# Designs tried in a protein design run: peptides against a protein of PDB entry 5Z08. Part 47

Target 1, 168 residues: chain A of PDB entry 5Z08
Amino acid sequence: RQKDEWAKKTSSLMKQLDWFIGEHLGAMLAAEELGGPVVGELMEIDPDDLSAGFNAHGKLKKATSQPDLDRRQRRIDDIWGPQDEQGQAHKRKRGADEALAASAEMRDLIEQLMNKLVEAGGDNSATYVEIPRESAAARFLVRSKVAMFHPNDARRLRLVDFGRDLDD
Target 2, 222 residues: chain B of PDB entry 5Z08
Amino acid sequence: GLPRLIDAIEEASKIPAKRRQTPIKPTIEKLTTHLYTHGASPDSLLRLADLLTLRNHLDQASLAAITRNLYPSSTVSDEVVLRFIGALGHGQLKPTLALQALFLRWLVMVYHLLENPGVLGQVYGVLFDLLDTAAIRPQLCHLLALVTRRKHVRPFRIQAILTLSRQTGGDPNLTGLLRVFKNYYPEIIVGDATKGRASAFKHPDPQWRQHLDEIQQRRSEA

## One batch from the design tools (peptide; made by RFdiffusion4, then SolubleMPNN)

Design b1_p11_3_s2 (from b1_p11_3, 3 letters changed)
Fold by OpenDDE base, seed 2:
Structure b1_p11_3_s2 (fold): chain B 168 residues (1-168), chain C 222 residues (1-222), chain A 11 residues (1-11)
Amino acid sequence: as target 1 above (168 residues)
Amino acid sequence: as target 2 above (222 residues)
Amino acid sequence: SNVEEYLGRVL
C-alpha cells in the first residue's frame, strides 16, 4: 500500500516535472543557451526588450545599429522576437525547435542524474554524471540546489541528496 | 444545540431557496451566533465543511457567514482540511473563487490548530498549481508560506514562481513566497524578484484570532 | 521504476 501510494506520487511528480520542462523550462533554457537571460534570474526583460536582443553578457542590447547579428542573436530574436507576420513562422519554428532540444537535454540530464543516484546505492562518489558541457540545464540545476558539481571537476555533476542534508 | 442547527441547515440545503417553506436566514444566524459563542466541535466542523464545500442550495452570503464564524473549539482534523483543499480550483461543482479565498484564509487562521500540519505538505503540489488563479493567490501564497519546507523548494517551483511573478508584474504575494523559498536556499539565484515589495504574511484578522483564542481557552479549562 | 522511485524520494 505505501509503496503503491509512493509510486503514484512519484509518477505524478514525474508528469508534473515533464510538463514543466516542456511548457516552461525548455524555452527558458533555450534562451539561456542562445545568450538570453539566465534561467532563475529575474528577467526584468520586458517583452519589448526581448525584441532588442541580448549582449554578450545576456543583457538587453539597445536597438541601435544592425551590426552582423551573430547567428546566436538571430536565434534569440527568432525565439523571443516580436511577432511580425511573415518572419514569425520560421522564427516560431526555430524557437520551438530550440525549446524542444533544451527540453530534451534537461530531461536526459535529469534521467541520468537520477539513474546514477539509484545505482550508487548511497555511495555519493558514484552518483556523478559526466556532462559534455556546462549547459543551461546543468547550471540551472546547480543554481536551484538540485545538483552540484564535483569539487575538482566541473564536468561531473550529481544530485543533491536532500535526505542527507536533513540528517546533517 | 449546534448539531440540531446543522441538521436543519443540511435539510434546507437540499431544497432550492424558492421552494423552502421556511426562510433559512434565521437558522443561519442562530448557527453563526452559536459558532461565535462556543465554536465548532470536530464533528460539527466536519459537517460544516461538507456544507461549505459540497454543491448545495445554500446562498453565497450564508456560506460566507458560516465560514467567517467557523471557530474550531478544538483541533482541526485532516479530513476537514482535505475537504477544503478538495474544494479549490476551477470547476462547476466547486465553490466560487470568492468562497475558496475565504477557505484558504480560514486555513491560515487555524493552521496552528491542525491535528497534523503535515497534511498540507502532502498536498503542497495541489496548492502550488493553483497560484495562477488570481482570485485566490493572496491567501494561497500565505498558506504556502506557512506550509513550505525545504523539501518543497524545488527548481521547477522556483522557476514557476519567477515566471508567474513576471507575468503578474511582481505580485507582492509571489515575491513573499519567493523570499520564503530563498530562506531555505539562500544561494538560489532569484535575481531582483525578491527586492520588490513582498507580503509579510501577517495574520489576516487579529480580532478573529483573539476570539478564537478565547474559545480555545474555555475548552482547556473544561 | 528506479527513476520514479528516486524522484518520489527526492521530489
Scores: peptide ipSAE 0.015, ipTM 0.268, DockQ to the pose 0.437; fails the geometry check
Fold by OpenDDE base, seed 1:
Structure b1_p11_3_s2 (fold): chain B 168 residues (1-168), chain C 222 residues (1-222), chain A 11 residues (1-11)
Amino acid sequence: as target 1 above (168 residues)
Amino acid sequence: as target 2 above (222 residues)
Amino acid sequence: SNVEEYLGRVL
């Protein structure tokens, strides 16, 4: 029973994360990669807001900030949009393609980070993922305090183990 | 007059210091005194720009002294501007980075006297690509702050400044330039990079400005 | 998935 509820909660969280990546984060990360605004520098996602985003039942409080993010994304697209109609269509397509690519990169990075953490079996030294570049995705996770770089090697990234901070 | 002084310095610049029959320093001092008193005409400015930007046998102290006294008596032509821009960057044939910093400072101080300020906008990319050069970055950021228009604020340039700002630990000059970019696009999220100390890009030398204004006023009366 | 199993241990 508890395992099944946990599996359902995890599956729900993963679906929500996937949705968030696809609908919002991917476009923002693509904007950062293209030299737009840096994702999460203004979102002090206060770890308390990420944590406060979880109710006592582990449900993400629907961040009421959805409308402002969409407005900002539209503004970015409007600002960087080509002035010509044909240019707008090509740029919208290119922007969509870049957002999809950024979404895929973020998904892959999260998957690698999570898999390494599971495989490590509690060995912190084995939790690092080798990253080929400092991507917008990697930077976002670090700024959000979800991931951290190896202290001596910026090519190595790991998830922050939130479970350890509860036991200390 | 000024043309004769320039002639003498041009001839001396072709000869290594050890092979000169007469010391050039007294002639440089006469030139700088003349420039301080009367400024340089457009024709004289072009000749002096060539002396400053082209490789010759003049010593760095003399070149710096000429640059510090390079008061335009009139306007500054596109040709003069392009000589100084062409002298920027790395290379064996380029002036020293210290002298390049003085040229950029000069361009900032005479920006309002340019015949066509748009010429700097045309070479914006050349200037921008030099931001990684620490020795000239302060003056370069100041010049870019004056030159930047909406058309120059591009995503790749925003990212380049952000990246360079992180790499430099938040150089105040880069932060200042980012604020200029943000004035054109307020929605640019610069995060903590803009919360730091930014350069205000104040006039580099108020006394030089005042003296320039005095030289410029004498021309309007003649 | 290994990811689902991990998220459940950490969360």
Scores: peptide ipSAE 0.008, ipTM 0.266, DockQ to the pose 0.224; fails the geometry check
Fold by OpenDDE base, seed 3:
Structure b1_p11_3_s2 (fold): chain B 168 residues (1-168), chain C 222 residues (1-222), chain A 11 residues (1-11)
Amino acid sequence: as target 1 above (168 residues)
Amino acid sequence: as target 2 above (222 residues)
Amino acid sequence: SNVEEYLGRVL
């Protein structure tokens, strides 16, 4: 009974988390990945706003049409260069694609972190996930006190084990 | 206990060494031994941060010894962090650059224990503007490598690092920091500035880390 | 694990 109720609550929470990642957090993470505000400073970012880019103060700028460089990284010139009007439709699609990519990265990272925690069987040394880069997703989890970097290796991330505090 | 040792050192710090009735070194040794064994509570850390950062009559060797043994038994508050950041730079009231380098090294080593790591991000400009200070640059670059977020990677800062890298003949720490910037903006044309040797920003003291972990573990079991 | 399978279904 309690296990089933816990499983149902966990299921509901995970669905809500998935929704939150897809509807809100993905866009915010993508904004941070595009040089926008840090997640928590701006609660709602429209994917259309992501396409416009951000000024030096983290405020929305009108994006210029530069070609397909590797998806998640706008050129400094795109972030800080003069912004012309014509690029709006390609912008919206790019912003949506970045939000989707950020959502997928957050989901994958959470999954890996939880899997490693379960696999480690209480060995904190085995709970680390190797991350290819310090993503907005990884930084968000660390800022939220949900995850911690390995003190010697910023490529290794683990969940904060709150369960140890329950056995006291 | 630790508070009484701090009290004695605080009182001694008000008096020039030549005018002290008793040598302070034995009390410093007791303090550093206690810190090594038990660490410092948040309250003790704040008091020690004031002793380390405010102008007083303690000798540099004593201040360095305290800093090298400044193991937090718990978290590090924003106030403690800000004391150390406020002690950075040039000025008659500032600690020596050698001691500032130890403070920056300490902040690197305790970064994972900060109550709010975001506090360092708020003072990012203060830290970044000190990169021209050669004596603290290695530790400063390491701290900035930990603290840097996309919001901090600005064109003027990229250009500042590039310029300073050229002026310094390609300081490996600046090259390392520029690589961190490039992780946020891979399209940053860093030219030859990144072709050189870069610092890997490895943990400054693995033994210190291990000992910190032991102190932290003992508190979680108490 | 049940958590992996659950996460893989929900995420």
Scores: peptide ipSAE 0.012, ipTM 0.248, DockQ to the pose 0.119; fails the geometry check
Fold by OpenDDE base, seed 4:
Structure b1_p11_3_s2 (fold): chain B 168 residues (1-168), chain C 222 residues (1-222), chain A 11 residues (1-11)
Amino acid sequence: as target 1 above (168 residues)
Amino acid sequence: as target 2 above (222 residues)
Amino acid sequence: SNVEEYLGRVL
């Protein structure tokens, strides 16, 4: 009975987390990745605002159209090249795509972190996930005290085991 | 308590060491012991930041000792951060470069306790423009590695790091910072500048981190 | 899932 209630609560919580990532957190993470405010500073971000990008101060730029080039792989010249007027319709789609990508990265990262923790069987040295970059998702988890970087390697991230701290 | 110790040090800081009636060292030792045991509240951190960053008559050893024991008991405010950032660079009113390096190291070690990490992003340009200062470059690169976001990765900054890397013979800290930039834009051609040894930006003091965590935990239980 | 089992241990 208690295990079944726990399983139901866990499933419900995971669904709520997935919903929160998809509906809210993904856009905020995308904004941070695009040079916007840190997650928690701006609670409501329209995907259209993400497409506009942010100035050096983290404020929304006027929506100028950027072509559908993967913003993560844009050439240095494309980072600062004159934003041609023609790409405006592509920018709104791009903001939504960045929010979706950020949501997917967050989900994948959480899944990897949880799987490693389960696989480690209590060995804290084995709980680290190798991350390809310091993403907004990774930083959010660290700021939220849900995850920690390896003290000697910023490419390694692990979940905080809250259960152990209660037994000590 | 901590406020009374700070009061005594603030008053002593106004007076040249040769004119003090009482040696300040015992009071500094009491302060550092208290900070080590209990940490500093946000209000105490602000007062200590002013003592550390403003020109006064405290000796460098005392200032360094306070900085090494500057454990936050809770969060670090934007105002505290800005005091330390404002103390960076060259000038007669600025702290020594050795002390500035300790401030940058401190900011790295408490980065996860900032009320608003975005405040460092707002002053990114100020930090970046100090990269030519060799004495603070290691800690500055580490802080910039934490602070850097896509909005900060600009062509002129990429070129500036590349130029400085060539001029310094490939400083590992600059190579590390270039790798952080490349994480945002994989297509950045850094040439031979990234083939060299790069700093991994490891935590500067694991023992300090552990002790900070113990101080932070005691407050969450109270 | 491994995730559900983990969350059931941590939560």
Scores: peptide ipSAE 0.014, ipTM 0.251, DockQ to the pose 0.360; fails the geometry check

Design b1_p11_3_s3 (from b1_p11_3, 3 letters changed)
Fold by OpenDDE base, seed 2:
Structure b1_p11_3_s3 (fold): chain B 168 residues (1-168), chain C 222 residues (1-222), chain A 11 residues (1-11)
Amino acid sequence: as target 1 above (168 residues)
Amino acid sequence: as target 2 above (222 residues)
Amino acid sequence: SNVEEYLAKVL
């Protein structure tokens, strides 16, 4: 009974997380990958400031004429921009595709992290997932204190064990 | 009924205001009047949460009016809560910070009606990381004050609040949250950061609470 | 099941 209620609650939470990833987080992660605001780094970016583009640190650059920044900013604006006229449909599709890709990457990363946690059977050394790159997804999980990098290897990521921290 | 009003608003939300054949304002007024009188069922509440949190063509005044009248007639599901949490933060697809502040205020006011208050504890990190956003900080600190448990009071979060408190010149909401943290760990050295005026986190709207109670009572009698 | 268990612990 309690296990079934827990399983139901957990399934509900997974569905809600999947929804959150798909509807919100994926788009934000895609924006971060494109050089937009860092997900969970609260840059007080006025929407009007988003139009000015982001520096290599995700901070608003003053509108400097560099064509590549304009392309990334256009890409962010294409992903996140208002849904008005005809030219936005291709931009929306690309933005949607990037948001879907980011959502898929986040889902896959979470799945890998969770699988490793379960497989490790309480051995924290075995809970690390090898990540090919420091993705927006990986950084988000670390910033959210859901995951942590290996202290000596930034290519290894594990979930934070919230259970052990209660017993210590 | 309420579902038909929501249907009409959902359809109108897909169309830019300038391209609508009919003004949406009269339908919004009917919706808000209905919500004020009867509240929203769980199903209606979810649909309204989607209208409020997902990017659409509704104007900010209409969204704010719906939020101010978003009386639950019964419980608030985890799904509804997570819609509002997912709408928080910076981003072009996010609601305005003004609306986010209203959502946080709403969550505070309906906290006692949550089917699972623990859901907010699960997303505690997401909420906590938003504390640097000045526009939502007052309501966010209030919500965190309700949600905070011993498990959430971690050294890094203590230090983060202390740092942010120094940077903000001792925001009374942060001071209030630090006092909540200190209630779980009295040994926390908060220094002068807690000596200042702290928010008492009083109910944001007593009249709204009273009206909510009246709506809730009518359902328990039916 | 395992992902669900972890999410229930973390979330």
Scores: peptide ipSAE 0.018, ipTM 0.256, DockQ to the pose 0.374; fails the geometry check
Fold by OpenDDE base, seed 5:
Structure b1_p11_3_s3 (fold): chain B 168 residues (1-168), chain C 222 residues (1-222), chain A 11 residues (1-11)
Amino acid sequence: as target 1 above (168 residues)
Amino acid sequence: as target 2 above (222 residues)
Amino acid sequence: SNVEEYLAKVL
């Protein structure tokens, strides 16, 4: 029963994460990759607020309301958006393509990080994913305190094992 | 006068130092003394800019001495500015990076005397693309801090600075430039890069400024 | 998904 409820909550969280990546994070990551604002700072998500926002029951504290993110994204789009009409369609398409690419990169990175965490069986040394570059996705995860680089190798990234901190 | 000194140096610059019949150093000293006392007219500045930026047989110490004494007596033309900008970057035909840093420093110090400050804004991309060159980065960031306008602050340039800041371990000059960018777009999130030490982009040489002001004042009284 | 299975194992 608890495992099933947890599996449902996890599935729901993963769906929400996938939605968040697709609808919001991808565009912000693309903006960061394109030289826009750093996602982790746009989100006054104090990584401590992300960590503090996960209550012991896995409820995300109400993230900053969708309206504020949308307002920030609109401001970014208003600031960085094409001023000229003809450039708008091509830039919108390019921006959409970059957002899709960033979303895909984030999804893939999360998947790899999670798979390595599962495969490691509790060995933290085996949880590292090799990243080909320091992407906006990788940086976001690190800034969010969701992932960490290997102390001696910035090409190696792992998820922060929050489960250990709960068992202590 | 200054034109005759420039003529002599131009002719000497065509000849390798080992083949010169007369040492050029005394003529360089006369030139630098004249420049220190009277400054350079626009025409003389252009000729000196060519001597400084074009490949010739002048030694680096002489070129540096001329650059350090390159006081404009009046305004600085777009043509003079473009000579110095054209001399920036990597290449066998370009001046040394040390001399390029002096040129950038000079442009910072004479920025208020440019006939058209907008000329630097037109070549902003050229300047910005040189930020990876560590040897000129401090002066380049300072110049860019003066030149930057809202139109220059673009997403790709923000990212380029952020990326380069990470790669350099948070170069304070890049942090300073990023703060200038943030003044135009406060919503630019620069991460921990802005929490670091930033250059204040103070005038590089207050004594040089004071002496320049004295030269400029003498022109206004004449 | 492997993620769901992992999360089901860890939580």
Scores: peptide ipSAE 0.015, ipTM 0.276, DockQ to the pose 0.190; fails the geometry check
Fold by OpenDDE base, seed 4:
Structure b1_p11_3_s3 (fold): chain B 168 residues (1-168), chain C 222 residues (1-222), chain A 11 residues (1-11)
Amino acid sequence: as target 1 above (168 residues)
Amino acid sequence: as target 2 above (222 residues)
Amino acid sequence: SNVEEYLAKVL
């Protein structure tokens, strides 16, 4: 009975999480990956305010920022820049593709983290997932206090086990 | 006068220490004494900036001594600022990171004397990209705290500071800079990064400031 | 694990 109720609650929570990832979080994570606002306190940024391009007068000339910074800055300018009509369809498609990619990355990361937690059987040293990069997804989980990095290796991430703190 | 001392040091800087006929140290001491007493004119500042930033045969102790006594008697030109900014970062032709930290400290201390403070805003990206360099980060964060305007607070820079703060275990200087960013955009999530100890970016040397003010006052009375 | 099987079914 309790296991079944727990399984049902877990199922319901996972469905709600999947919905939240797909409908809201994926787009916000994509915005963060694109150099947009950090997910969590900027929830009050109206998507329309995200579309309200910071005024184009911030065209400081291309200081040869590193190609990755230029790409992120272009992405920010693409997210926050004035929406020219022809750029909108490609930007919307690219934004949708990035949101889908961010959603998939978050789902995969959560799955890996949960699987490692279960496999570890209470050994905290075995609960770490190796992450290929510091993603917006990984950062969100850490900021949300759902996950934590290994103290000596930022490539290793684990879930915070809230269950242990209740038994002490 | 100061120009003649600079001439002598410029000529000595072209020659390796072992090949100099005369020791440079007495001339450096005369220069630093003169700078402490009278400060440097804009023209002298430019010449000294070149001596400090360009590769030459001057020893690190002499370069540090000049930098510590580099009191402007007047304003600081964009050209002088750009010499110091150009000297920052990694490279075989660049000054040591210890000397770069002194340059950044100097820019902080003379910020109110810049002819055009906007020049630092134009090179903001160059400065910001050096935040990963631990040896200069404290002074760099302080300078960025002075220079930062709303136009510089971009999402990618917020994220870069947050990432670097995590990687550094919450460097107080990065936390301080992030608080400056939050002053322009209160909605910025700084999470636990801002709950930690932050640098207040106090003036690096109050005695140096007082002495600078005395030099500047003497010019206004002349 | 039962959670892996469950996650694999739900995700």
Scores: peptide ipSAE 0.014, ipTM 0.267, DockQ to the pose 0.051; fails the geometry check
Fold by OpenDDE base, seed 1:
Structure b1_p11_3_s3 (fold): chain B 168 residues (1-168), chain C 222 residues (1-222), chain A 11 residues (1-11)
Amino acid sequence: as target 1 above (168 residues)
Amino acid sequence: as target 2 above (222 residues)
Amino acid sequence: SNVEEYLAKVL
């Protein structure tokens, strides 16, 4: 009974995490990779906002920003894409593709981190995943205190063992 | 030889200074003299990087002295670089910010000897996220100025530097880094943040460079 | 799954 309730809770949490990654976090991570705000500083990025670009302040264009802010933002938009409607459609598609890619990268990274932790059998040295690059996903997990880099190797990432910190 | 000196220092580093039978300072002086004369091989560099970056019982003056004499006789491996990068930031297990600044300065001075300069580009975000740390910012901006490529110049990083520049009253190192970013994207509006004095990111120590070149030249003749 | 077993240990 308790194991089944636990398995159900775990499955529910994993589904919620997968949903959160797909619906929210992926777009935010893509925004960070594309040069948007750091994930955790901005709570909601609409995938459509990824296409609209970020102002010189890394904030989403709210419609009511003063004309001088719009000029600066237009120049940033001019930096990162063609202004034509076709360029906007390509930019939207690229934004969606980047959000999907970021979602996939986050899912894969979490899966690798969790698998390594299970496989390590309590050996902390075996819990590290080698990351090919310092991604927005990796940074997010570290900032969220969910993961940590190896103290001597920024290419090695592991989950924080919250259970061990309670016993010390 | 150098390996035996490192062995002695490694063993001493495990023991608190008050419990050592012999003072370590004479051995550190022999090490630094050897490093100054001959440089460090790749294997010795890795061992020294561990001594410098891992928590041990060596005093800050000894660690700083080793770092100031850390002349590579050859190339610098990715592993050595990653030891120093991993030692950056805040935390009780991390080296002091003063020592981290010396590590960053060292990375700037040996950048041309890296086996793979691209390794720093892979950890660019880790470096960039430390820009708010005032104690290491000058050296960090200099390193980032060397490492920055078009792929790293992103709108959020532009904005982060602009925000931090405003918060710091226009730190010349941040202005210098913004200028590097602007070289990749000339259209970046940096506003009043670039009206200030920018750092030129000159070589931190010309004498150290000259001595490094002498050590490197001896290897090419052997 | 290994993930399910891990979450079982952490929760």
Scores: peptide ipSAE 0.016, ipTM 0.268, DockQ to the pose 0.257; fails the geometry check

